# Designs tried in a protein design run: peptides against a protein of PDB entry 8PQO. Part 227

Target 1, 252 residues: chain A of PDB entry 8PQO
Amino acid sequence: VLLKEYRVILPVSVDEYQVGQLYSVAEASKNETGGGEGVEVLVNEPYEKDGEKGQYTHKIYHLQSKVPTFVRMLAPEGALNIHEKAWNAYPYCRTVITNEYMKEDFLIKIETWHKPDLGTQENVHKLEPEAWKHVEAVYIDIADRSQVLSKDYKAEEDPAKFKSIKTGRGPLGPNWKQELVNQKDCPYMCAYKLVTVKFKWWGLQNKVENFIHKQERRLFTNFHRQLFCWLDKWVDLTMDDIRRMEEETKRQ

## One batch from the design tools (peptide; made by RFdiffusion4, then SolubleMPNN)

Design b1_p29_5_s4 (from b1_p29_5, 13 letters changed)
Fold by OpenDDE base, seed 3:
Structure b1_p29_5_s4 (fold): chain B 252 residues (1-252), chain A 29 residues (1-29)
Amino acid sequence: as target 1 above (252 residues)
Amino acid sequence: KLEEVTKEMLESKDLRFRMAALVLKYYFK
């Protein structure tokens, strides 16, 4: 098991981020080849547990359509089905990813707290001290181009170049986080993303767990760069607007 | 491009690792 806490600082408020995140997810889904093909929503319902109240979703990602025919033919039952269970109680979110074939030997858990700070809180997820000491804190700087793979880089998604017309935020220079402290009119937040990765198959456990973390980090980096650079597209949207966008995406 | 770990998994004699590699490849695609 490998745990890392990714801290993504953004020049947006926690309230703004709620809209921005949903917009960016919807927008990203539209941009994906095949859209929502292969996604089955099993459950979408409200939940309450341990003082946490939110929306629970259970989705299955059927990868059968994404793999070659020969892979489908050779794949064990359930091997190409990914289950995503999500508890969305913003500003807290939890996502658990499992696979039917790998069973309990595979787990990706992403727990996120969105806080109105600059990523300075330690153990925001309230892990036991013994567990927390094994968690690596990783800061993601959305303005740092060196954290972006060349193949992922897009100038229109570069926070170091983007200037928001509606908010005046950006571009984000090398010291944008330090400068932000002195800008009373610019809100900020940090997404604390505790990622737990388990790949309990002897031989390649550590390598696979590190690989998955690398992919998650890549995803978080690119996503939040997009989120910020799309600020003018979503900052004035309401939650009802977002819901309409989600419905439209499902129909494609 | 697959990373070295995924390549190693795909070349494994163990079907579990080969399948896991494919799952990871297409999930993170």
Scores: peptide ipSAE 0.492, ipTM 0.916, DockQ to the pose 0.098
Fold by OpenDDE base, seed 1:
Structure b1_p29_5_s4 (fold): chain B 252 residues (1-252), chain A 29 residues (1-29)
Amino acid sequence: as target 1 above (252 residues)
Amino acid sequence: KLEEVTKEMLESKDLRFRMAALVLKYYFK
């Protein structure tokens, strides 16, 4: 098991982020080839559990259409089905990813707290001390181009170049986080994303777990660069606007 | 295009690792 806490600082408020996240997820899905294909929503309902109150979703990603025919034919039962269970109680969220074939030997858990700070809180997820001491804190700087793969880089999604017309935020210079505290009119937050990766197969466990973390970090980095650079597209939207947009999408 | 670890998994004689590699490849694509 390998745990890392990714801390993503953004020049947006916690309230703004709720809208921005939903917008950016929707927008990103449009840009993905085969968006929505093979995704089955099993459950989408409100929940109350352990003091949390939010929305529970259970999705199955069927990869059968994404793999070559010979792979589909030879794949063990359940091997191409990925389950995503999510508990959305913003500003807290938990996502658990499993695979029917790998069963208990595979787990990706992503627990996120969104806090109105600069990523300075320790153990925001309230882990036991013994567990917390093994967690690596990883800061993601959305303005740092060196953290972005060349193949992922887009100039229109570069926070170091983007200037929000509606808010005046950006571009984000090398010391933008340090300067943020002096910008009284600019809100900020940190997404504390505790990622737990388990790949309990001897031989390649550590390599696979590190690989998965690398991919998650890549996703978080790219997503939040997009979120910020799309600020002018979503900053004036309300949660009601987002809900309407989601309902309209369901009707299509 | 694939990471070295995924290549190693795909070349494994163990079906588990080969399948895991494929799942990871297409999930994170």
Scores: peptide ipSAE 0.476, ipTM 0.913, DockQ to the pose 0.097
Fold by OpenDDE base, seed 4:
Structure b1_p29_5_s4 (fold): chain B 252 residues (1-252), chain A 29 residues (1-29)
Amino acid sequence: as target 1 above (252 residues)
Amino acid sequence: KLEEVTKEMLESKDLRFRMAALVLKYYFK
C-alpha cells in the first residue's frame, strides 16, 4: 500500500472550486476519446452516514469497447470492468476504484478535502499517527511547467500564461503562491487529495503502486491547470447553472 | 502484440483505461 497526499493550491475559493470542478469534469469528459462510452451508472442517490451527507454514485466502466478485439477476447473475466464508487459531500469527496478481476488485490482510494488555506494543514484526513507518518505530502504547483509532461502541455492551459479577464487572476508567476498571500482580494484554497493505492500482486506491487501515483499526479496536475485556465468559462456560473447543464446533458 | 497494445493503453488519457492496461500486462506476463 502506498499513500500520498497531493496538495493542490489554487487561486480560487472553495465555493468557486465547487463550480469549477464540476464544469471542468464535464469539459474534460467531452474531450476524452470515446466519451462516456461503456459507463454504467448503477447508483446515484443521496446518502447520509456518520454525519456525512452527500451524493453517492456507483459507476461501472466497461472498457471492452476501448481495447482491441483480441485483447477483449483474451481478457479474463471482469478484468475490463472498473468500479467507481464516489461519495460526494463537498467540500469532502471520496472515490474508491476497484476492478472485478483484481478483487481485493487492487484499490485506488482518493479522499479529498477542500480547505480555504494554502495547504498547511497536517493530517487533514485524520489518519492514525502510524499511518500518517508513512504518507508523503506532494505539492502540485499548477504554474510549474516542469511538473507537466511535454505531451500534456498546452499553451492555452498554462497558468503561467493565462490571465482571467473576468477576475483579473493570473498569470501565475514563479512566486504566485507567495504573492497570493499578499493579495487580500484573491481567494485561495487547497485540495488535499489523499490517494491510497493498493496493488498486492507479487513482484509488481511497488512498481505499479508508484506508477498509479504518477498517473494520478499527472491527472490532478492537468485537471487543475485546466480548471484554472477555464476560470472565465465557469466563474460566473452558479451551482444551479451547473445542475441545469448536467440535466440538459443527461437529456441528450 | 499485446505488449504494444498495453503500452498504448497506458498512454491513454483515461486513467481507468490505463488501469485496465495494468491488469492485462500482469495477466499476460
Scores: peptide ipSAE 0.251, ipTM 0.784, DockQ to the pose 0.745
Fold by OpenDDE base, seed 2:
Structure b1_p29_5_s4 (fold): chain B 252 residues (1-252), chain A 29 residues (1-29)
Amino acid sequence: as target 1 above (252 residues)
Amino acid sequence: KLEEVTKEMLESKDLRFRMAALVLKYYFK
């Protein structure tokens, strides 16, 4: 098991982020080749557990359409089905990813707290001390181009170049986080994303767990760069606007 | 271009690792 806490600092408020996240997820899904293919929503309902209230979703990603026919025919039962269970109680979210074939030997858990700070809180997820000491804190700087793969880089999604017309935020220079402290008019937040990765199959456990973390970090980095650079597209939207957009999308 | 670890998994004689590699490959793209 490998745990890392990714801290993503953004020049947006916690309330703004809620809108931006939903918008960006929807937009990213549209831009993704085959993004909507093979996704089955099993459950989408409100939940209440231990004082936590939110929306629970259970999705299955069917990879059968994404693999060659011969692979699909030879694949063990459930091998190409990925389950995503999500508990969305913003500003807290939890996502659990499993695979039917790998069963208990595979787990990706992502727990996120969105806080109105600059990523300075320790153990925001309240792990036991023994567990917390094994968690690596990883800061993601959305303005740092060196953290972005060349193949992922787009100039229109570069926070170091983007200037928001509606808010005046950006571009984010090398010291933007330090400068943010002195800008009382600019809101900020940190997404604390505790990622737990388990791959228990002997021989490649550490390599696979590290690989998954690398991929998650890549996803988080690219997503939040997009979220910020799309600020002018979503900053004036309300949660009601987002809900209407989601409903309209479901009708298509 | 696959990562080295995924290549190793795909080339494994163990079906478990080959299937896991496929899952990871297509999930993370």
Scores: peptide ipSAE 0.471, ipTM 0.910, DockQ to the pose 0.100

Design b1_p29_6_s1 (from b1_p29_6, 20 letters changed)
Fold by OpenDDE base, seed 5:
Structure b1_p29_6_s1 (fold): chain B 252 residues (1-252), chain A 29 residues (1-29)
Amino acid sequence: as target 1 above (252 residues)
Amino acid sequence: DELEKLLTLAILLLALEKYFELDHTPAAN
């Protein structure tokens, strides 16, 4: 088991982020070819548990069409099906990712708290001290180009080049986080993303777990770079606007 | 058996790669 807490600092408020997140997800879905292809929604319902209220979703991603034919032929039953269970109770979110074939031998859990701070809180997910001392805190800097793969880099999604016309935020220089502290009018937040990766196959645990963490970090980095660079597109939208957009998209 | 496991692992990792490319849910991102 390998745990890392990714801390993504953004020059937006927690309330703004909720809109931006949903907008960015919607836009990404539009841009992805076959974004809805092979996605089966098993459950989509509100939940309430221990004071936590939100939306629960269970999706199966059937990835057979995304791999070569010979892979489909060799793949054991269920190996190409990814289950995603998500509890969305913003500002808290939890996602559990499993694979039908691997069963209990494989798990990715992502627990996120969105807090109005600069990533300074320790153990925001309230782990036991013994567990917490083994968690590596990883700060993601959305302005740091060196953290982005060349193949993922887009100039229009570079926070170091983007300036928001509507808010005046950006571009984010090398010391933007330190400068943010002195900018009273600029909101900020941190997404604390505790990622738990479990892979139980002997001799391969560390390699696979580290690989998955690398992929998650890549995903978080790219997504939040987009979110920030699309600020002018979503900052004036309300949650109601987003909901209407989502409903209109579902009807098409 | 071991070779089969390695092949299965490769398939799993490929599946995860494809999943991550499609995974843009609020909770996962």
Scores: peptide ipSAE 0.515, ipTM 0.896, DockQ to the pose 0.616
Fold by OpenDDE base, seed 4:
Structure b1_p29_6_s1 (fold): chain B 252 residues (1-252), chain A 29 residues (1-29)
Amino acid sequence: as target 1 above (252 residues)
Amino acid sequence: DELEKLLTLAILLLALEKYFELDHTPAAN
């Protein structure tokens, strides 16, 4: 088991982030080629658990069409199906990712708290002390180009170059987080993303778990760079606007 | 056997790669 808490600081409010997050996801969905992945929504319903209220979704990603034919031929039954169970109770979210073939031998859990701070809270997910002791805190700096793979870099999604016309935020210099405290008119938040990766095959745990964390970090980095650089696209949108966009996307 | 295990792992990792390339919720990848 390998646990890391990714802390992503953004010059947006928790409320703004919700809009930007949903916009970014919806926009990405619009840009999808429809490349044949079968996304099966098994469950999409409200839930209530221990005072936590939100939306529960269970999706199956059938990835057979996304891999070469020879891989499909060699793949055991269920090996190319990824289950995503998500509990969305913003500002808290939890996602559990499993694979039909691996069953209990593989799990990715992502628990996210969105807090109006600069990533200074310790153990925001309230882990037991022994568990928390083993959690590596990883700060993602969206302005740090060195954290971005060359193949992922886009100048139009570079927070170090972007200037929001509507809000005046950006560009984010090397010390933007420190300077943010002095910018009284600029809101800020941190997404605390606790990622738990479990891979139970002996001898392969560390390698696989680290690989998955690398992928998650990459994804978080790119997503939040995009989210910030799209600020002018979503900052004036309401949640109702976002909901309309989502519905329109579903109809396409 | 170990070969089948490694093959299955490779397939899993490929599946995950494809999953990560898809749109994600904030809580997900």
Scores: peptide ipSAE 0.509, ipTM 0.894, DockQ to the pose 0.554; fails the geometry check
Fold by OpenDDE base, seed 3:
Structure b1_p29_6_s1 (fold): chain B 252 residues (1-252), chain A 29 residues (1-29)
Amino acid sequence: as target 1 above (252 residues)
Amino acid sequence: DELEKLLTLAILLLALEKYFELDHTPAAN
């Protein structure tokens, strides 16, 4: 088991982020060819648990069409099915990713708190002390180009170059987080993303778990760079606007 | 059996790759 808490600081409010997150997801879906192919929504319903109220979704990603024929022929039953269970109670969210074949031998859990701070809270997910001592805190700086793979880099998604016309935020210099503290008119938040990865096959645990963490970090980095650089596109949108956009995206 | 496990692992990693390519949500949502 390998746990890391990724802390992503953004010059947006917690309320703004909710809109930006949904917009960015919808926009990304538009740009994907066959983005909805093989996605089965099993459950989409409100839930209430221990005072937490939100939306629960259970999706199955059937990835058979995304791999070569010979892989499909060799794949054990369920090996190409990814289950995604999500509890969205913004500003708290939990996602559990499992593989149908691996059962209990594979798990990715992502628990996120969105807080109006600069990533300074320790153990925001309230782990037991013995568990928390084994969690690595990883800061993602969206303005740091060195954290981005060359193949992922896009100038139009570079926070160090982008300036929001509507809000005046950006570009983000090397010390943007320190400077933000002195700008009372600019909101900020941190997404605390606790990622738990379990892979129980002997001799492969650390290798696979670290690989998954690298993929998650890459995803978080790229997503939030996009989210910020698309600020002018979503900052004035309402939740109703987002819902309409999502429906339009599903029809394409 | 060992070869089968390695093959299954390769398939799992490929599946995850495809999953991450399609899912652009910050929480893999």
Scores: peptide ipSAE 0.503, ipTM 0.891, DockQ to the pose 0.622
Fold by OpenDDE base, seed 1:
Structure b1_p29_6_s1 (fold): chain B 252 residues (1-252), chain A 29 residues (1-29)
Amino acid sequence: as target 1 above (252 residues)
Amino acid sequence: DELEKLLTLAILLLALEKYFELDHTPAAN
């Protein structure tokens, strides 16, 4: 088991982020060729548990069409099916990812708190002290070009170059986070993303778990760079606007 | 069989790669 808490600082408010996140997901889906092919929605319903209220979704991603034919032929039953269970109670979110074949031998859990701070809180997820001492805190800097793979880099999605016309935010220089403290009119937040990776096959745990964390970090970095650079596209949108985009995307 | 496990692992990692390339829910991002 390997736990890391990724802290993503953004020059947006917690309320703004909710719109931006949903917009970015919807927009990414529009740009993807194929849309929701292979996605099965099993459950989509409100939930209430221990004072937490939100929306629960259970999706199955059937990835057979995304791999070469010979892989499909060799794949054990369920090996290409990913189950995604999500509890969305913004500003708290939880996602559990499992594989149908691996059963209990594989788990990815992502728990996120969105807080109006600069990533200075310790143990926001309220882990036991013994567990917390084993969690590595990893700060993601969306302006740091060195954290982005060359193949992922896009100049139009570079926070160090982007300037928001609507808000005046950006570009983000090397010390933008420190300077943000003194910028009275610029909101800020931190997404505290506790990622738990469990892979039970002895001898391969560390390698696989670290690999998955690397992929998650890459995803978080690219997504939030895009989210910020699309600020002018979503900052004035309402939740109703977002819902329309989501419905349009589902039809593709 | 270790070879079977390695093959299964390779398939799993490929599946995860494809999953990560897809659209994610806000909670997963």
Scores: peptide ipSAE 0.497, ipTM 0.887, DockQ to the pose 0.616

Design b1_p29_6_s2 (from b1_p29_6, 19 letters changed)
Fold by OpenDDE base, seed 5:
Structure b1_p29_6_s2 (fold): chain B 252 residues (1-252), chain A 29 residues (1-29)
Amino acid sequence: as target 1 above (252 residues)
Amino acid sequence: SEKEKELTLKILLLALETYFKYDHTPFAT
């Protein structure tokens, strides 16, 4: 088991982020080849549990059409099916990723708190002390180009180059987080993303768990760079606007 | 067999990479 808490600081408010996240997810999905293909929605319903109230979704990603034919032919049953269970109780979110073939031998859990701070809270997810001492805190700096793979880099998605016309935010220089503290008119937040990876196959645990963390970090970095650089596209939208856009998309 | 496990692992990793690249939403939606 490998746990890391990724802390993503953004020059947006928690309320703004809710809109920006939904917009950016929708936009990113459109930009990806084969977006939506092979996705089966099993459950999409409201939930309430232990004071947590939100939307629960269970999706299966059938990846058979997205892999080479020889892989599909050799894949054991269920190996290409990824289950995603998600609990959206913004500002708290939880996602659990499993694979049908691996069953209990594989798990990715992502628990996120969105807080109006600069990533200074310790153990925001309220882990037991024994568990918390094993969690590595990883700060993601969306302005740091060195954290981005060359193949992922796009100049139009570079926070160090982007300036929001609508808000005046950006570009984000090397010391943008320190400067943000002195900018009273610029909101900020931190997404605290506790990622738990479990892979039980003996001798492969650390290798696979580290690999998955590397992929998640990459995803978080790229996504939040996009979210910020798309600020002018979503900052004036309301949650009602987003809901309307989602409904219109479902009708097409 | 060990060979089957190795192949299955490669397939699983490819599946995850595909999921992360094209479809993974690290947020509840």
Scores: peptide ipSAE 0.459, ipTM 0.862, DockQ to the pose 0.549
Fold by OpenDDE base, seed 3:
Structure b1_p29_6_s2 (fold): chain B 252 residues (1-252), chain A 29 residues (1-29)
Amino acid sequence: as target 1 above (252 residues)
Amino acid sequence: SEKEKELTLKILLLALETYFKYDHTPFAT
């Protein structure tokens, strides 16, 4: 088991982020070829448990059409099916990713708290002290180009170049986080993303768990760069606007 | 067998890469 807490600081409020996240997810999905192909929504319903209230979704990603034919023919039953269970109780979110073939031998869990701070809180997910000692804190700086793979880099999604017309935020210089504290008109938040990766096959745990963490970090970095650079597209939208957009997308 | 296990691992990693690249959103929607 490998645990890391990724801390993503953004020059947006917790309330703004709720809209921006949903918009950016929808927009990114539209830009991906075949993004909705093979996705089966099993459950999409409200839930309430122990004071946590939100939306629960269970999706199956059938990846058979997205892999080479020879891979599909050789794949064991269930190996190409990814289950995604998500609990959205913003500002708290949880996602659990499993595979039908691996069963209990494979797990990715992503638990996120969105807080109006600069990533300074310790153990926001309230782990036991002994467990918390084994968590690596990883700061993601969306303005740091060195954290972005060359193949992922787009100038139009570079926070160090972007200037928001509607809000005046950006571009984000090397010391943007320090300067943010002195800007009364610029809100800030941190997404604390505790990622738990479990892969139980003996001798392969470290390799696979580190691989998955690398992919998650890459996703978090690219997504939040997009979210910020798309600020002018979503900052004036309401949650009702987002819901309408999602409904319109489902009809296509 | 060990060969089958190795092949299965490669397939699983490819599946995950595919999921992360094209389908996975790191957030609850």
Scores: peptide ipSAE 0.457, ipTM 0.864, DockQ to the pose 0.555
Fold by OpenDDE base, seed 4:
Structure b1_p29_6_s2 (fold): chain B 252 residues (1-252), chain A 29 residues (1-29)
Amino acid sequence: as target 1 above (252 residues)
Amino acid sequence: SEKEKELTLKILLLALETYFKYDHTPFAT
């Protein structure tokens, strides 16, 4: 088991982020090939448990059509089916990713708290002390180009170049986080993403778990760079606007 | 076998990469 807590600081409010996240997810999905294809929504319902209230979703990603034919032919039953269970109680969210073939031998859990701070809270997910000692805290700086793979880099998604016309935020210089505290009119937040990766196959555990963390970090980095650089596209939208957009998308 | 296990692992990793690239939308409503 490998645990890391990724802390993503953004010059947006927790409330703004809710809109921006949903917009950016929708926009990113439109830009990607095969968006929505092969996704089966098994459950989409409200939930309430242990004082947590939100929306629960269970999706199966059938990836057979998204891999080469020879891979599909060689894949064991269930190997290309990814289950995503999500509990969205924003500003808290939990996602559990499993694979039908691997069953209990594989798990990715992502638990996120969105807090109106600069990533200074320790053990926001309230782990046991012994477990917390084994968590690596990883700060993602969306303005740091060195954290972005060259193949992922886009100038239009570079927070160090982007200037929001609507809000005046950006570009984010090398000391942007330190400068935030002195900018009274600029909100900020941190997404605390505790990622738990479990891979039980002996001899491959560390390799696979580290690989998955690398992928998640890459995803978080790119996504939040996009979210910020798309600020002018979503900052004037309300949650009702987002809901309408989602409904319209479902009708298509 | 170990070879089958290795192949299965490669397939799983490819599946995950595909999921992360095209479909992974954690924390969406």
Scores: peptide ipSAE 0.451, ipTM 0.862, DockQ to the pose 0.552
Fold by OpenDDE base, seed 2:
Structure b1_p29_6_s2 (fold): chain B 252 residues (1-252), chain A 29 residues (1-29)
Amino acid sequence: as target 1 above (252 residues)
Amino acid sequence: SEKEKELTLKILLLALETYFKYDHTPFAT
């Protein structure tokens, strides 16, 4: 088992982020080829558990059409089906990713708290001390180009170049986080993303777990760069606007 | 067999990579 807590600091409020996240997810889905193809929604319903209230979703990603034919033909039953269970109780979210073939031998869990701070809270997910001591805290700097793969880099999605016309935020210089403290009118938040990766196959645990963390970090980095650089597209939207957009998209 | 296991692993990793690249949104939406 490998645990890392990714801390993504953004010059947006927790409330703004909720809108931006939903917008950016929708936009990213449009930009990807086959965005909704192969996704089966099994459950989408409200939930309440232990005082946590939100929306629960269970999706199956059938990846058969997204892999080469020979892979599909050779794949064991269930190997190309990814289950995603998500509990969205913003500002808290939890996602659990499993695979039908691997069953209990594979797990990705992503638990996120969105807090109005600069990533300074320790153990925001309230792990037991013995567990917390094994968690690596990883800061993601959305302005740091060195954290972005060249193949992922887009100038229009570079926070170091972007300036929001609507808010005046950006560009994010090398010391933007320190400067943010002195900018009383600029909101900020941190997404604390505790990622737990479990892969039980002996001899392959570290390799696979580290691989998954690398992919998640890459995804978090790119997504939040987009989220910030798309600020002017979503900052004036309300949650009701987003809901309407989602409904309209489903009808398409 | 070990060869089958290795192949299965490669398929799984490819599936995950595909999931992360095309489908996975790290948020409960």
Scores: peptide ipSAE 0.460, ipTM 0.865, DockQ to the pose 0.558

